Peptides against a protein of PDB entry 3C2G. Designs and how they scored, part 132

Target 1, 209 residues: chain A of PDB entry 3C2G
Amino acid sequence: IRTFDLLGLLLHDSDAIDGFVRSDGVGAITTVVQYPNNDLIRAGCKLLLQVSDAKALAKTPLENILPFLLRLIEIHPDDEVIYSGTGFLSNVVAHKQHVKDIAIRSNAIFLLHTIISKYPRLDELTDAPKRNRVCEIICNCLRTLNNFLMMWIPTPNGETKTAGPNEKQQVCKFIEIDILKKLMSCLSCEGMDTPGLLELRSTILRSFI

## One batch from the design tools (peptide; made by RFdiffusion4, then SolubleMPNN)

Design b2_p25_7_s3
Fold by OpenDDE base, seed 2:
Structure b2_p25_7_s3 (fold): chain B 209 residues (1-209), chain A 25 residues (1-25)
Amino acid sequence: as target 1 above (209 residues)
Amino acid sequence: SLLEKLKKEQDKLAKEKQERIRKEA
């Protein structure tokens, strides 16, 4: 735990972060978080988040890492783990078609729906730190989802991949009444990514329905 | 309610999409 904290303090420089990633630092963290220690898992996932925007990740084989992280997020009921994990996911899928494909094949769309569905309405959370953290998690989910949807949106100059039937079905779950109620409750939160929410909704309604 | 408004908007958009698909066919 203290080691990860120390590493986090040392990895403020982009070159240092890239060096860590190139030395299979992400793999090392992933190995550590496989042990059933909550504090270690939290620290490891936080460190993953800290290095999640590293340029060197483009050369890192995430095929073995991402499914483990997704499973960890799925089974671990810790807000800090979920925050860090969804933040990591959001950053690594951004502008990376290959990584998006890995995540989607690993049931990431449904997982994100599950995550959002598990949390109470933001307007019912009286504890401000908790509310803010949940808001951030939802924002991470929305950003990730929008990044996924971009693969299937026709671009003026590009060949658009068609979403498979399963992916379409999973995406359409985000316009169901219960999830919409949840997402609407987020609009009152000051830290909410309102544009991202509107984008998700608009894209689903225009392209998937 | 806001939900009702949202639902109405969804229904409108769905109808508009169906109409577009119909016209393109």
Scores: peptide ipSAE 0.022, ipTM 0.435, DockQ to the pose 0.018
Fold by OpenDDE base, seed 3:
Structure b2_p25_7_s3 (fold): chain B 209 residues (1-209), chain A 25 residues (1-25)
Amino acid sequence: as target 1 above (209 residues)
Amino acid sequence: SLLEKLKKEQDKLAKEKQERIRKEA
């Protein structure tokens, strides 16, 4: 735990983060968070989030890491773990087709839907910190979905991948009114990435209209 | 359509949010 805290303090520089990732830091974290210690899991997932946008991740195999993380956030009820994990996921899948494929094969789409569905309506949350954290989680999930949907949007140049039947069915769940309402509700949350949510909306529109 | 309605509502909320941010800054 203290080690992760120390690492978190040191990893404020992009080069340091890249160095950590190149040294299999992500693998090290995933090994450590296998121990049944909630504080350790929370700290480890937070550190994963902190390094999730590292350029070095493009060269890091995630075949074992992503399924593990997805399982972790599936079984762990902690909002902080879910926040960090979904944040990690959303960042690592961005602009990385291979990583998207791993996530999708690991049932990420369904999991994202499950996570969003788990939380109450934002207007029912009176505690501002809790509401904001839930908003962030939902936003992370939706941003990840956006990244998946982008694969299936026809581009003027190149072959467009088609979603499989199962993926299509799972994605269709995200156009349910309750999920769309949650998307809209995120726009009212403080500190939320409004441009990102608007981008997702655009992607949904292009995908389903 | 539902999506058009949602789009309009989101645009409204986005504008309101940006305005709040500007006022608080």
Scores: peptide ipSAE 0.022, ipTM 0.459, DockQ to the pose 0.051
Fold by OpenDDE base, seed 1:
Structure b2_p25_7_s3 (fold): chain B 209 residues (1-209), chain A 25 residues (1-25)
Amino acid sequence: as target 1 above (209 residues)
Amino acid sequence: SLLEKLKKEQDKLAKEKQERIRKEA
């Protein structure tokens, strides 16, 4: 735990972060967080978030890392782990088609839907720190989802994939009445990524129905 | 074994998550 805290203090510049990543730092963290210690898991996931935008990640194999992280988020009740994990996911899939594919194959779309569905409505949370953390988690999910959707919509650069039937079905779950009501109830909450939410909804309605 | 400990911890975490969901729903 102290080691991860120390690393978090040392990894403030991009060169140090890249050096850590090149030295298989992400793999090292994922190995350590396999131990049944919640504090260690929390610290490790926070460190993952801190290095999640590193340039060196473009050369890092994520085929074993992403499924593990997704499973960790799936089973772990800790909001800090979910926050860090979804933050990591949102950053690593950005502008990386192959990473998006790994995440999608690992059932990331369904997992993100599950996360959003199982949290209470933001307007029902009276504790401000809790509400803010849940808001950040939902925003991470939305950013990740929008990053997935952009693969299947026409871009000015002409690169468009077709979503498979399973992916399409999973995406369409985000416009079901219950989940849509929950998401819409969050629009007025401070800190909510309203543009991201509207983008998600609009894209699904235009391209997936 | 470590695997058994991990499995037990995962089961515990899953139960705790379900309980959290139940309380927050």
Scores: peptide ipSAE 0.015, ipTM 0.334, DockQ to the pose 0.018
Fold by OpenDDE base, seed 4:
Structure b2_p25_7_s3 (fold): chain B 209 residues (1-209), chain A 25 residues (1-25)
Amino acid sequence: as target 1 above (209 residues)
Amino acid sequence: SLLEKLKKEQDKLAKEKQERIRKEA
């Protein structure tokens, strides 16, 4: 725990972050968070989030890391872990097709749906810190999901991959009535990524139905 | 369809939010 905190304090600039990542820092964190210690997991995931936009990640194999992280956030009900984990996920999949593919193969779409589904409506959360954190989580999920969907959106000039039937089905879950109502409720929240939500809906409706 | 209705409601809410933001800015 203290080590991760210290590392977090040391990683103030992009070069330091890149250095850490190049030194298999992500793998090291992943190893450490395998221990069933909530505080350690929180600290580790937070550190992952801190390094999640590092350029060096492009050269880091994520085949083992992503499935582990996804499993971690699946089984861990901790908002901080989920926040950090979804934040990490959203950053690492951005502009990286191969990473998106790894995540999708690791059932990330369904996981994102599960996360959103499990949280109450934001308007039902009276505790502002909790509401804000949940909002951030949902935003991370939406950003991630939108990044996934981009793979299957026909571009005028590009070969578009076709989503498999399972992926389509998983994506379509986000427009089910209950989940859609929940997502719509997020529009009332100031901190909500409204563009991301609208993009998600529009993409699903246009490309997956 | 119900989905279209929900879509319309969502769009309405989004516009309302945007308008609120605009007024507060």
Scores: peptide ipSAE 0.022, ipTM 0.371, DockQ to the pose 0.038

Design b2_p25_7_s4
Fold by OpenDDE base, seed 2:
Formats: C-alpha cells, sequence, structure tokens
Structure b2_p25_7_s4 (fold): chain B 209 residues (1-209), chain A 25 residues (1-25)
C-alpha cells in the first residue's frame, strides 16, 4: 500500500510513468494485487489507472494482465477498484486493436454490461460522491465499449473486421430496454459522457441491428 | 446443470429478441 502511494507520487510525469511501465511496472502491480488484501488491491488498481495512458504500454504484453484485471473487476464489488479497473481498460484499449481483442476474448463486453447493470440509477443515488463515482465508472464502460465498436464500423476503404455472433449479441444487449433505462438515467449526472452514450446507442442501432 | 440450462434458455431468448429487432429495423 505505502509503496503504491509512494510510486503514485513519484509517477507525476509521462517520462517517469513510461520508465515504470518499461520496467514491467504493470506486471509488478498485477502480481502484488493477487494477494487477498482489499486495500492493496485498491491501491494497485489506482496505480494501474495512473499509468494506463503511458506510451510504453503499446510495447507491453497485456495477454496475461488484462484477463486478470477483468476477473478482478468481476469479483470485486469495490467502486474504487471498478473505477480504476474500468479506467485502465478504457485507456489501454484505445486505438489498440490487439488489446481490444484480448479484452473481448476475456468477456469484457459482457463484464461491462454487468457493471452498468449492477449499479442503481444515478438519479436514485443521493450521495454525491457515490453518484459521481458510479457516473465515472459508467463513463469508463461507455468509452471502452465505443472503442470496441469502432473495430466493426465500416471504414471508407471498405475493409472492416466483422464482429462475431457472440460479440454482436453481447453488444446488442446494450440497447435492451432495461439497460437503456439505466443509461438514460445517467444523462442527468454532472460529468456524464453524454456524447459517448449517444455514440454507443447510435452505433449499435446503425451497425449491429 | 440447472445453471447451464437456464443460461442456454436465456441466450436463446436473447438471440430471438435480437433477431426480432433486426427484422423490425
Amino acid sequence: as target 1 above (209 residues)
Amino acid sequence: SLLEKLKKEQDERERKEIERLRKEA
């Protein structure tokens, strides 16, 4: 815990973060968070979030890291872990097809649906810190989903990867009435990625239905 | 198992619903 806090303080610039990542810092964190200590898991996931936009991650194998993190998010009910983990996921899949593929193979689409579904409507959350954190989690999920969907959107050059039938089915779950009601409840939240929400819906309706 | 059966049934319901939506679109 203290080590992660210290590292978080030291990793204040992109060069330091890149240095940490190049030194397999992400792997080191994921090793440490395998221990059944909630505080350690929280701190480790927070540190992962802090380094998740590092340029050096493009050279980091995520085949073992990403499935582990997804599983951790799946089983851990902690909002801070989910926030950090979904934030990490969102950042690492951005513009990286191979990382998206790893995440999708690791059932990330379904996991994101589960995460969004498990939280109450934002308009039902009276506690502002909780509401804001849940909003941020949903935004992370939406950003990640949009990053996935863009793989299957036809480009002007006519070459596009086709979504598998399972992926397509999982994507279409995000336009079901119950999840839509949940997502629509986010529109009233300050800080909601409304464009991302609209993009998700529009893309699904246009390209997956 | 019961869980596997329920999952299969759910998946089939979802598939049918998606197929319905595709026909309506």
Scores: peptide ipSAE 0.000, ipTM 0.322, DockQ to the pose 0.016
Fold by OpenDDE base, seed 4:
Structure b2_p25_7_s4 (fold): chain B 209 residues (1-209), chain A 25 residues (1-25)
Amino acid sequence: as target 1 above (209 residues)
Amino acid sequence: SLLEKLKKEQDERERKEIERLRKEA
């Protein structure tokens, strides 16, 4: 725990972060968070988030890391773990089709739906720190989802992959009445990624129906 | 298995919902 905290304090420089990632630092963290210690898992996931935008990650194989992280988020009912994990996911899938494919094959779309569905409405959360954290988690989910959808949006100059029937079905779950009502109730919440939410809805309605 | 049956039923419900949305769009 203290080691990860110390590493987090040292990894403010982009070159240091890249050095850590090149040295399989992400793999090392992933190994450590396999132990059933909540504090260790929190610290490790936070460190993953801190290095999640590193340039060196483009050269890091994530085939073994992403499925593990997704499973960790699925089974660990901890806001800090979910925050860090969804933050990591959102950063690593950005502009990287290969990484998106790994995440999608690992049931990421359904997981993100589950996360959003399980949290209460933001307007029902009276505790400001809790509300803010849940808002950030939802924003991470939205950013990730929008990044996934970009794979299947026709571009004027490119062969776009069509979403498979399963992926299309999973995406369409985000326009079901209950989840839409929940998401729409968040539009007025401070810190909500309103553009991202509207983009998600619009993209699904235009391209997946 | 029961799990396969439940999955199939869920997939069918979702397919029907998608089809409904397509008709409304």
Scores: peptide ipSAE 0.000, ipTM 0.318, DockQ to the pose 0.016
Fold by OpenDDE base, seed 3:
Structure b2_p25_7_s4 (fold): chain B 209 residues (1-209), chain A 25 residues (1-25)
Amino acid sequence: as target 1 above (209 residues)
Amino acid sequence: SLLEKLKKEQDERERKEIERLRKEA
C-alpha cells in the first residue's frame, strides 16, 4: 500500500511512467494485488489507472495482466476498484488491436455489461459523489465498448474483421430495452459521455443487427 | 461518398434524439 502511494507521488511525468512500465511495473502491481487486501487492491488499481495511458504499454505483454484485472473487477464490488480497472481497460485497449483481442477473449464485453447492469439507474442515486463515480464507471465501459466495436466497423477500403457469433450476441445485449433504459438514465448525469453512448448505440444498430 | 453522407445524416439524427432524451430526463 505505502509503496504504491509513494510510486503514485513520483509518477507525475510521462517519462517516469514510461520508465516504470518498461521495468514491468504493471506486472509488479498485478503481482502485489493478488494478495487479499482491499486497501492494497484499491491502491494498486489506482496506480494502474495512473500508468494506463503510458506509451510503453504498447510494447508490454498484457496476456496475463489483462485477464487478471478483468477477474479482479468481476469479483470485487468496490466502486473504486471498478473505476480504476475500467479506466485502465479503456486506456489500454485504445488503438491497440492485440489488446482488444485479449480483452474480448477474456470475456470483457460481457463483464462490462454486467458492471453496467449491476448499478442502479443514475437518476435513482441521490448521493452526488456516488452518482458521479458510477457515471464515470459507465463512461469507462462505454469508451471500452466503442473501442471494441471499432474493430468490426466496415471501412470502405479495408477488410474488417467480423465479430464472432458470441461477441455479436454479447454486443447486442447493449441494445436490449432494460440496458437501454439504464443507459438513458445516465443522460441526466453532468459527467456522462453522451457522445460515447451515441456511438455505441449507432454502431450496434448499423453493424450488428 | 454516398455511404459517408448517409452515415453522417444518421449520426446527426441519433445525436438529436439523444439530446432530446437528455432534456426529458
Scores: peptide ipSAE 0.000, ipTM 0.280, DockQ to the pose 0.044
Fold by OpenDDE base, seed 5:
Structure b2_p25_7_s4 (fold): chain B 209 residues (1-209), chain A 25 residues (1-25)
Amino acid sequence: as target 1 above (209 residues)
Amino acid sequence: SLLEKLKKEQDERERKEIERLRKEA
């Protein structure tokens, strides 16, 4: 725990972060968080979030790391773990087709649906810190989902892959009435990524129906 | 163009659906 906190303080600039990542720092964190200690898992996931925008991650194999993180988020009903994990995911998939493919093969779309579905409506959360954290988690999920959908949107100048039948089915789950009601309940929340929410919905309706 | 028409129709459908869901939420 203290070690990850200390590392977080040391990783205050891009060069230090890149140096840590090049030294297999992400692999080291994922090794440590395999131990069944909630505080250690929280601290490790927070550190992952802190390094998730590192340029050196483009050269880091995530084939083993990303499935592990997704499983960790799936099994831990901890807002801090989910926040850090979805934040990491949203950053590492941005503009990286290979990483998106790994995440999707690891059932990330379904997991993100599960996360959003399990949280109560934001307007039902009276505790402001809890509401804000859940809002941030949902925003991370939306950003990640939009990044996934970009893979399958035809561009005038680019060849796009067609979503497989399983991926299409998973994406279409986000336009079912129950999940839509949940997502629409977020529109009144201060700090919600409303553009991201509208983009997700629009993209699904235009490209997946 | 056909694309402009399809986009307009889709935008209208999206707007109506968003308004519906906002009233139900």
Scores: peptide ipSAE 0.000, ipTM 0.281, DockQ to the pose 0.031; fails the geometry check

Design b2_p25_8_s1 (from b2_p25_8, 16 letters changed)
Fold by OpenDDE base, seed 4:
Structure b2_p25_8_s1 (fold): chain B 209 residues (1-209), chain A 25 residues (1-25)
Amino acid sequence: as target 1 above (209 residues)
Amino acid sequence: SEKEKEEELIEKELKEREELKKRAK
C-alpha cells in the first residue's frame, strides 16, 4: 500500500510514467490488486488512473487487463475504486478502437449503466465530497460510453460498424426515464460534463432509435 | 496468441492514425 502511494508520488513526470508502463507496470498493479485488501485495491486503482493517459499505453496490450478491472469495479462497492477504475477505462478507450472492443466484449456498457443506476441522484447527496466523487464517476461513465458510441456513428467515408443487437439494447437503457431523470439531475452540479451528457442523449436518439 | 493478435491490432491502428494525420495536413 505504501509502496503504491510512494510510486504515485514519484510518477509525476511523463517520462517516468512511460517508463513504468513500458516495464509492464499496469500488469504489475493488476496482479497486486487481486488480493482481497481494500486499501491495496484503492491504492492500486488510483495508480492505474495516474498512468492511464500515458503515451506508452498506446502500445500496451490490455486484453487481459480490462476484463479484470471491469470485474473488480463490478464487485467492489467502493467509490474510490469505481472512480479510479472508470477513470482508467475512460482514458484507455479514448481514440483506441481495439480497446473499445475489448471493453464492450467484457460487458462494459451494461456495467456503466449499473454504476449510474446504483448511485442516488446527485441532488439527494448532501455531503459535498461524496456528491463530487459521484459526479466524477458519472462523468467517467458518460465519457466512456460516448467513446463507445463513436464506433457506430457513420463516418463521411461510409465506413461504419454496426452495433450488435445486445449492444444496441444496452445503449438504449441509458434513455430510460429513470436513468434520464438521474442524469438530468446532474446538469446543475458543478463539475458535471454537461456536453458529454447532451452528446450521449443526442447520439442515442439519432443513431440507436 | 491473444497478446500477439492485440499487438497486431495496435500496430494497425497506429498506422491508420498516422495516415489520417498525413491526410489532414
Scores: peptide ipSAE 0.189, ipTM 0.728, DockQ to the pose 0.018
Fold by OpenDDE base, seed 1:
Structure b2_p25_8_s1 (fold): chain B 209 residues (1-209), chain A 25 residues (1-25)
Amino acid sequence: as target 1 above (209 residues)
Amino acid sequence: SEKEKEEELIEKELKEREELKKRAK
């Protein structure tokens, strides 16, 4: 924990972050967070989030890292872990097709749906810090999902992949009435990525139905 | 190995990004 704290203090510089990533820092963190210590897991996931937009990650294999992280956020009932993990996921899949593919193969779409479904409606959360954290988690999920959907949206200058039947089915779960009601309850919440939510809905309706 | 396969995919993707950047200029 102290090591992660120290690293967190040192990793305010982009070059330092890149150096850490190049030295397999992400792999090191994922190894450490395998120990059943909640504080260690929280600190490690937070550190992952902090380095998740590092330029050096573009050259870092994530085949073994992403499935592990996805499993971690699946089984760990900790908002901080989920926040950090979904934030990491959102950042690493952005504009990286191969990383999106790894995540999707690891059932990330379904997991994102599960995460959103796990939480109550935001308007039912009276504790502001909790509500804000849950809002951030949902935003991370939506951003990640939108990043996935971008793979299947035709661009004027690019060839697009077609979503497989399983992926389409999983994506369509986000427009089911129960999940929609939950997502719509977020629209009035401060800090919600309303454009992202509307984009998601529109994309699903236009391209997946 | 799976790592080597991913490294190959990474390299391919990086090349594609560079090409796209060149076209956008």
Scores: peptide ipSAE 0.228, ipTM 0.761, DockQ to the pose 0.018
Fold by OpenDDE base, seed 3:
Structure b2_p25_8_s1 (fold): chain B 209 residues (1-209), chain A 25 residues (1-25)
Amino acid sequence: as target 1 above (209 residues)
Amino acid sequence: SEKEKEEELIEKELKEREELKKRAK
């Protein structure tokens, strides 16, 4: 915990963050958070989020890191872990097909559905900090999902990567009535990524049905 | 190794992205 706090103090500029990432800092964090300490896990995931937009990540292998993080999110009901983890995921998959593939192979689509499904409706959350955090998590999920879907959207030339049957099935779960009702309930909430939600729905309806 | 294979894939993807950026410029 103290180590991550120290690292957090040192990583305030992009060069320092890149240096940390180049030195396998992400791997180091994932190694440390394997210990069953919730505070350590929270701190580690937060640090991952802080470095998740580093340019050096473009050259960083994530085959062993990303599945671990996804599993961590799956088994920890902690909002802070989920927030940081989904934020990390959203950032690292952006414009990186290789990373998207790793995430998808690691059951990320289903996991994101599970996360959204487990949270209550935002309009039922009266505590503003809690509501805001949940909103951010859902936004991270939506952004990630949209990034995945972009791989399977037909180009003007008609060429596109085809989603596998399992991926297609998992994507279609986001247009089921129960999940749609939940997502639609978020539209009235301030801070919700409404464009992201509409994009998700539109893409699924146009390309996956 | 699996790591080396991933590094090769990363390098390939980076090159492709650079080429796409050059064409879009």
Scores: peptide ipSAE 0.219, ipTM 0.755, DockQ to the pose 0.018
Fold by OpenDDE base, seed 2:
Structure b2_p25_8_s1 (fold): chain B 209 residues (1-209), chain A 25 residues (1-25)
Amino acid sequence: as target 1 above (209 residues)
Amino acid sequence: SEKEKEEELIEKELKEREELKKRAK
């Protein structure tokens, strides 16, 4: 825990972060968080989030890392772990087709739906810190999902991947009434990625229905 | 290996991005 805190303090500039990532820092963190210590897991995931936008990650294999992280998020009810993990996921899949594929193969779409589904409507949360954290988690999920959907949107250049039937089915779950109500409850929350939510809905309706 | 395959995919994707950037400038 203290080690991760120290690393977090040292990794304030992009060069240091890149150096850490190039030195398999992400792999090191994922190794450490395999130990059943909640504080360690929380700290490790937070550090992952902190380095998740590093340029060096573009050259870092994530095939072994992403499935592990997704599983960790799946089994851990900790909002901080989920926040950090979904934030990491959102950042690493951005504009990276191979990373998106890894995540999708690891059932990320369904997991994102599960994460959103487990939380109450934001308007039902009276505790502001909790509400804000949940909002951030949902935003991370939406951003990640939108990144996935972009793979299946026709580009002017005519080359589009088609979503598999399973992926399509999972994507369509995000327009179900119950999940939509939860997502709509986020619109009143400060910091909500409203464009992301609208984009998600529009994309699903246009391309998947 | 799976790692080698991913490294190849990474390299391919990076190359494609660089080419796209060159065309956009």
Scores: peptide ipSAE 0.229, ipTM 0.761, DockQ to the pose 0.019

Design b2_p25_8_s2 (from b2_p25_8, 15 letters changed)
Fold by OpenDDE base, seed 3:
Structure b2_p25_8_s2 (fold): chain B 209 residues (1-209), chain A 25 residues (1-25)
Amino acid sequence: as target 1 above (209 residues)
Amino acid sequence: MKKEEEEKKIEEMLKEREELKKRAE
C-alpha cells in the first residue's frame, strides 16, 4: 500500500510514468494485486489506469497482463476495480492492433457486454456519484468496443480485417439494442466523454452499412 | 440528426442485421 502511495506521487510526471512502465511496473502491479486484499486491488488497478496511456506501454508485452486484468474485473464486483480495469483496457487497446488481438482472444468483448449488462439503466440510479461511476464504466467498455470495431471497417482501399467466427459471435452479443440504449443514456450524462461516444455511434453505423 | 432519431436508426439497422442472420441460418 505505501509503495503504491509513493508511486502515486510520481505519476504526475510523464517521464516518471514511462520509467515505471519500462521497469516492468505494470507486471509488478499485476503481481501485487493477486493478493486477496480489496484495498490493494483497488489501489493497484487505479495505478494501472494512471499509467495506461504511457508511451512505454507500446513496448510492454501484455500477453500475460491483459488476461489477468480481464479475469480480475470479471470476478470482482467492485465498481472502482471495474472502472480502473476497463479504463486501462480502453487506453491500452487504442491504436495497438496486437493488444486488441490479445484482448479479443481473452474474451474481452463478451466480458465487456457482461459488465454493461449487470448494471441497471442509468435513469434508475438516483445517486449521482454512483450513476456517474456506472456511466464511466459503460463509457470505458463502449470506447473499447469502438477500438475493436474499427479494425473491421473497410478502408477506402477495400482492405479490411475480417473478424473470426468467435469474434463475430462476441460482437453480436455486445452490439444489442440494450447496449445502444445505454450508449445513448451515457450521451446524456454530464461530464462524460461525449466525443468518444459519438465516435462509437458513428463506428456502429458504419459497421452495419 | 437528433440523438433519438439516430438511436432509432441504429435499432432498425440492428434489427435488420438479426433478420439477415436468421435467414442465413
Scores: peptide ipSAE 0.028, ipTM 0.591, DockQ to the pose 0.018
Fold by OpenDDE base, seed 2:
Structure b2_p25_8_s2 (fold): chain B 209 residues (1-209), chain A 25 residues (1-25)
Amino acid sequence: as target 1 above (209 residues)
Amino acid sequence: MKKEEEEKKIEEMLKEREELKKRAE
């Protein structure tokens, strides 16, 4: 725990973060968080989030890391772990087709839906810190989903990867009424990417229905 | 956003969805 805190303090600049990542720091963290210690898992996931936008991640194989993290998020009820993990996921899939493919193959779309589904509407949360954290989690999920959807949106050059039928079905779950109500409750949340959410909705409606 | 406005917006979205489905059939 203290080690991760120390690392977090040291990894405040891009060069240090890149150095850590190049030294298989992500792999090291994922190894450490395999131990059944909630505090360690929380701290490790937080550190993963902190390094998740590192340029060096483009050169880091995520085939073993990402499925593990997704499983960790799936089984761990801790909001901080989910926040950090979904944040990591959102950042690492951004602009990286191969990473998106790994995530999707690892059932990430369904996981994102599950995460959103398990949380109440934001207006039902009276505790502001909890509400804010849940909002951030949902935002991470939606950003990640949007990153996936971008793969299947026609580009001007006419080459579009088509979503598989399973992926399409899973994406369509995000426009179910219960999910829409939850997402709508996020529109009033501070820090919510409202334009992004609306864009996501429009993309699903136009391209996946 | 007021709850009533939220519900109205959801209804509009659902209507749009159904219209799009009908066009795709």
Scores: peptide ipSAE 0.025, ipTM 0.580, DockQ to the pose 0.020
Fold by OpenDDE base, seed 4:
Structure b2_p25_8_s2 (fold): chain B 209 residues (1-209), chain A 25 residues (1-25)
Amino acid sequence: as target 1 above (209 residues)
Amino acid sequence: MKKEEEEKKIEEMLKEREELKKRAE
């Protein structure tokens, strides 16, 4: 635990982070978080989040890492783990088609829906720190989902992949009434990417029906 | 956003969805 905290303190420099990633630091963290220690898992996932935007990740194979992380997020009822994990996911899939494909094959779309579904509406959360953290988690989920959807949105100049029927069905779950209500409750949350959320919903409605 | 405004917006989105489905059929 203290070691990860120390690493987190040392990894404020982008070059240091990149060096850590090049040295298979992500793999090392993934190995450590396999131990059933909640504090260790939290610290490890937080460190993953801290390195999730490193340039060296573009050269890091994530085929073994992402499925594990997704499963960890799925089974771990810890907001800090979910926050860090969804944050990591959102960052690593950004602008990386290959990584998006790995995540989608690993049932990431359904997981994101599950995460959002499990949390109450933000207006039902009376504890401000909890509400803020849940808001951040939902933002991470939506950002990740948007990154996935971008693969299937026709671009004027490019061959667009079509979403498979399963993926399309999973995406359509985000426009179910109960989910929409939860997402709408986020619009009033401080720090929520309201334009991004609205754009996402519009994209689903127009392109995935 | 007020709950009523939220519900109205959801209803509008659902209506738009149904209209888009009908056009695609």
Scores: peptide ipSAE 0.025, ipTM 0.567, DockQ to the pose 0.019
Fold by OpenDDE base, seed 1:
Structure b2_p25_8_s2 (fold): chain B 209 residues (1-209), chain A 25 residues (1-25)
Amino acid sequence: as target 1 above (209 residues)
Amino acid sequence: MKKEEEEKKIEEMLKEREELKKRAE
C-alpha cells in the first residue's frame, strides 16, 4: 500500500512514468494485486490508471495483463477498482488496434455490458459521490465501447473490419431498453459527454442491428 | 434531461430500431 502511494506521488513526470512502464511496472502491479487485500487492489488499480496513457505502453505486451485486469474487474465488487480498471482499459485501447483485439478476445464487450447492468440508474442514486463515481465508470465503459465500434464503422479513408457474429450480438445488448434507460440517465451527470453518448447510441442502432 | 424527455427519446430510438430491422428483412 505505502509503496503504491509513494509511486503515485512520484509519477508526475511523463518520463518517470515511461521509465516505470519500460521496467515492467504494469506487470509488477498486476502481480501485486493478485493478493486478496482490498486496499492493495485499490491502490494498484489506481496506479494502473495513472500510467495508462503512458507512451511506453505501446511497446508493452498486454496479452497477459488485459485478461487479468478484466477478470479482476469482473470478480471484485469495488467501485474504485472498477473505476480504475475501466479507466485503464479505456486509455490502453485508444488508437491501438492490437490492444482492442486482445480486449475483445478477452470478452471485454460483455464485461462492459455486465458493469453497466450492475449499476442502477443515476437518478436512483441519492449519494452524490457514489452517483459521480458510477457516472465515471459508465463513461469509461462507453469510451471503451466506442473505441471498439470505430473498428467496424466504415470511414471514407479507413480500413474497416467486420464484427464477428458474437461481437455484433454483444454490441446489440447496449440498445436493450434497460441499458438504454441507464445510459440516458447519464445525460444528467455533470461532465458527461452527452454528444458522444448520443452518437454512440445512434451508431449502435444504425450500424449493428 | 427530464425523465419524460428521456422516455420519449428512448421510445424514438426503439421505433427507429424496429423500422431499420423491417427494412433489413
Scores: peptide ipSAE 0.023, ipTM 0.569, DockQ to the pose 0.019

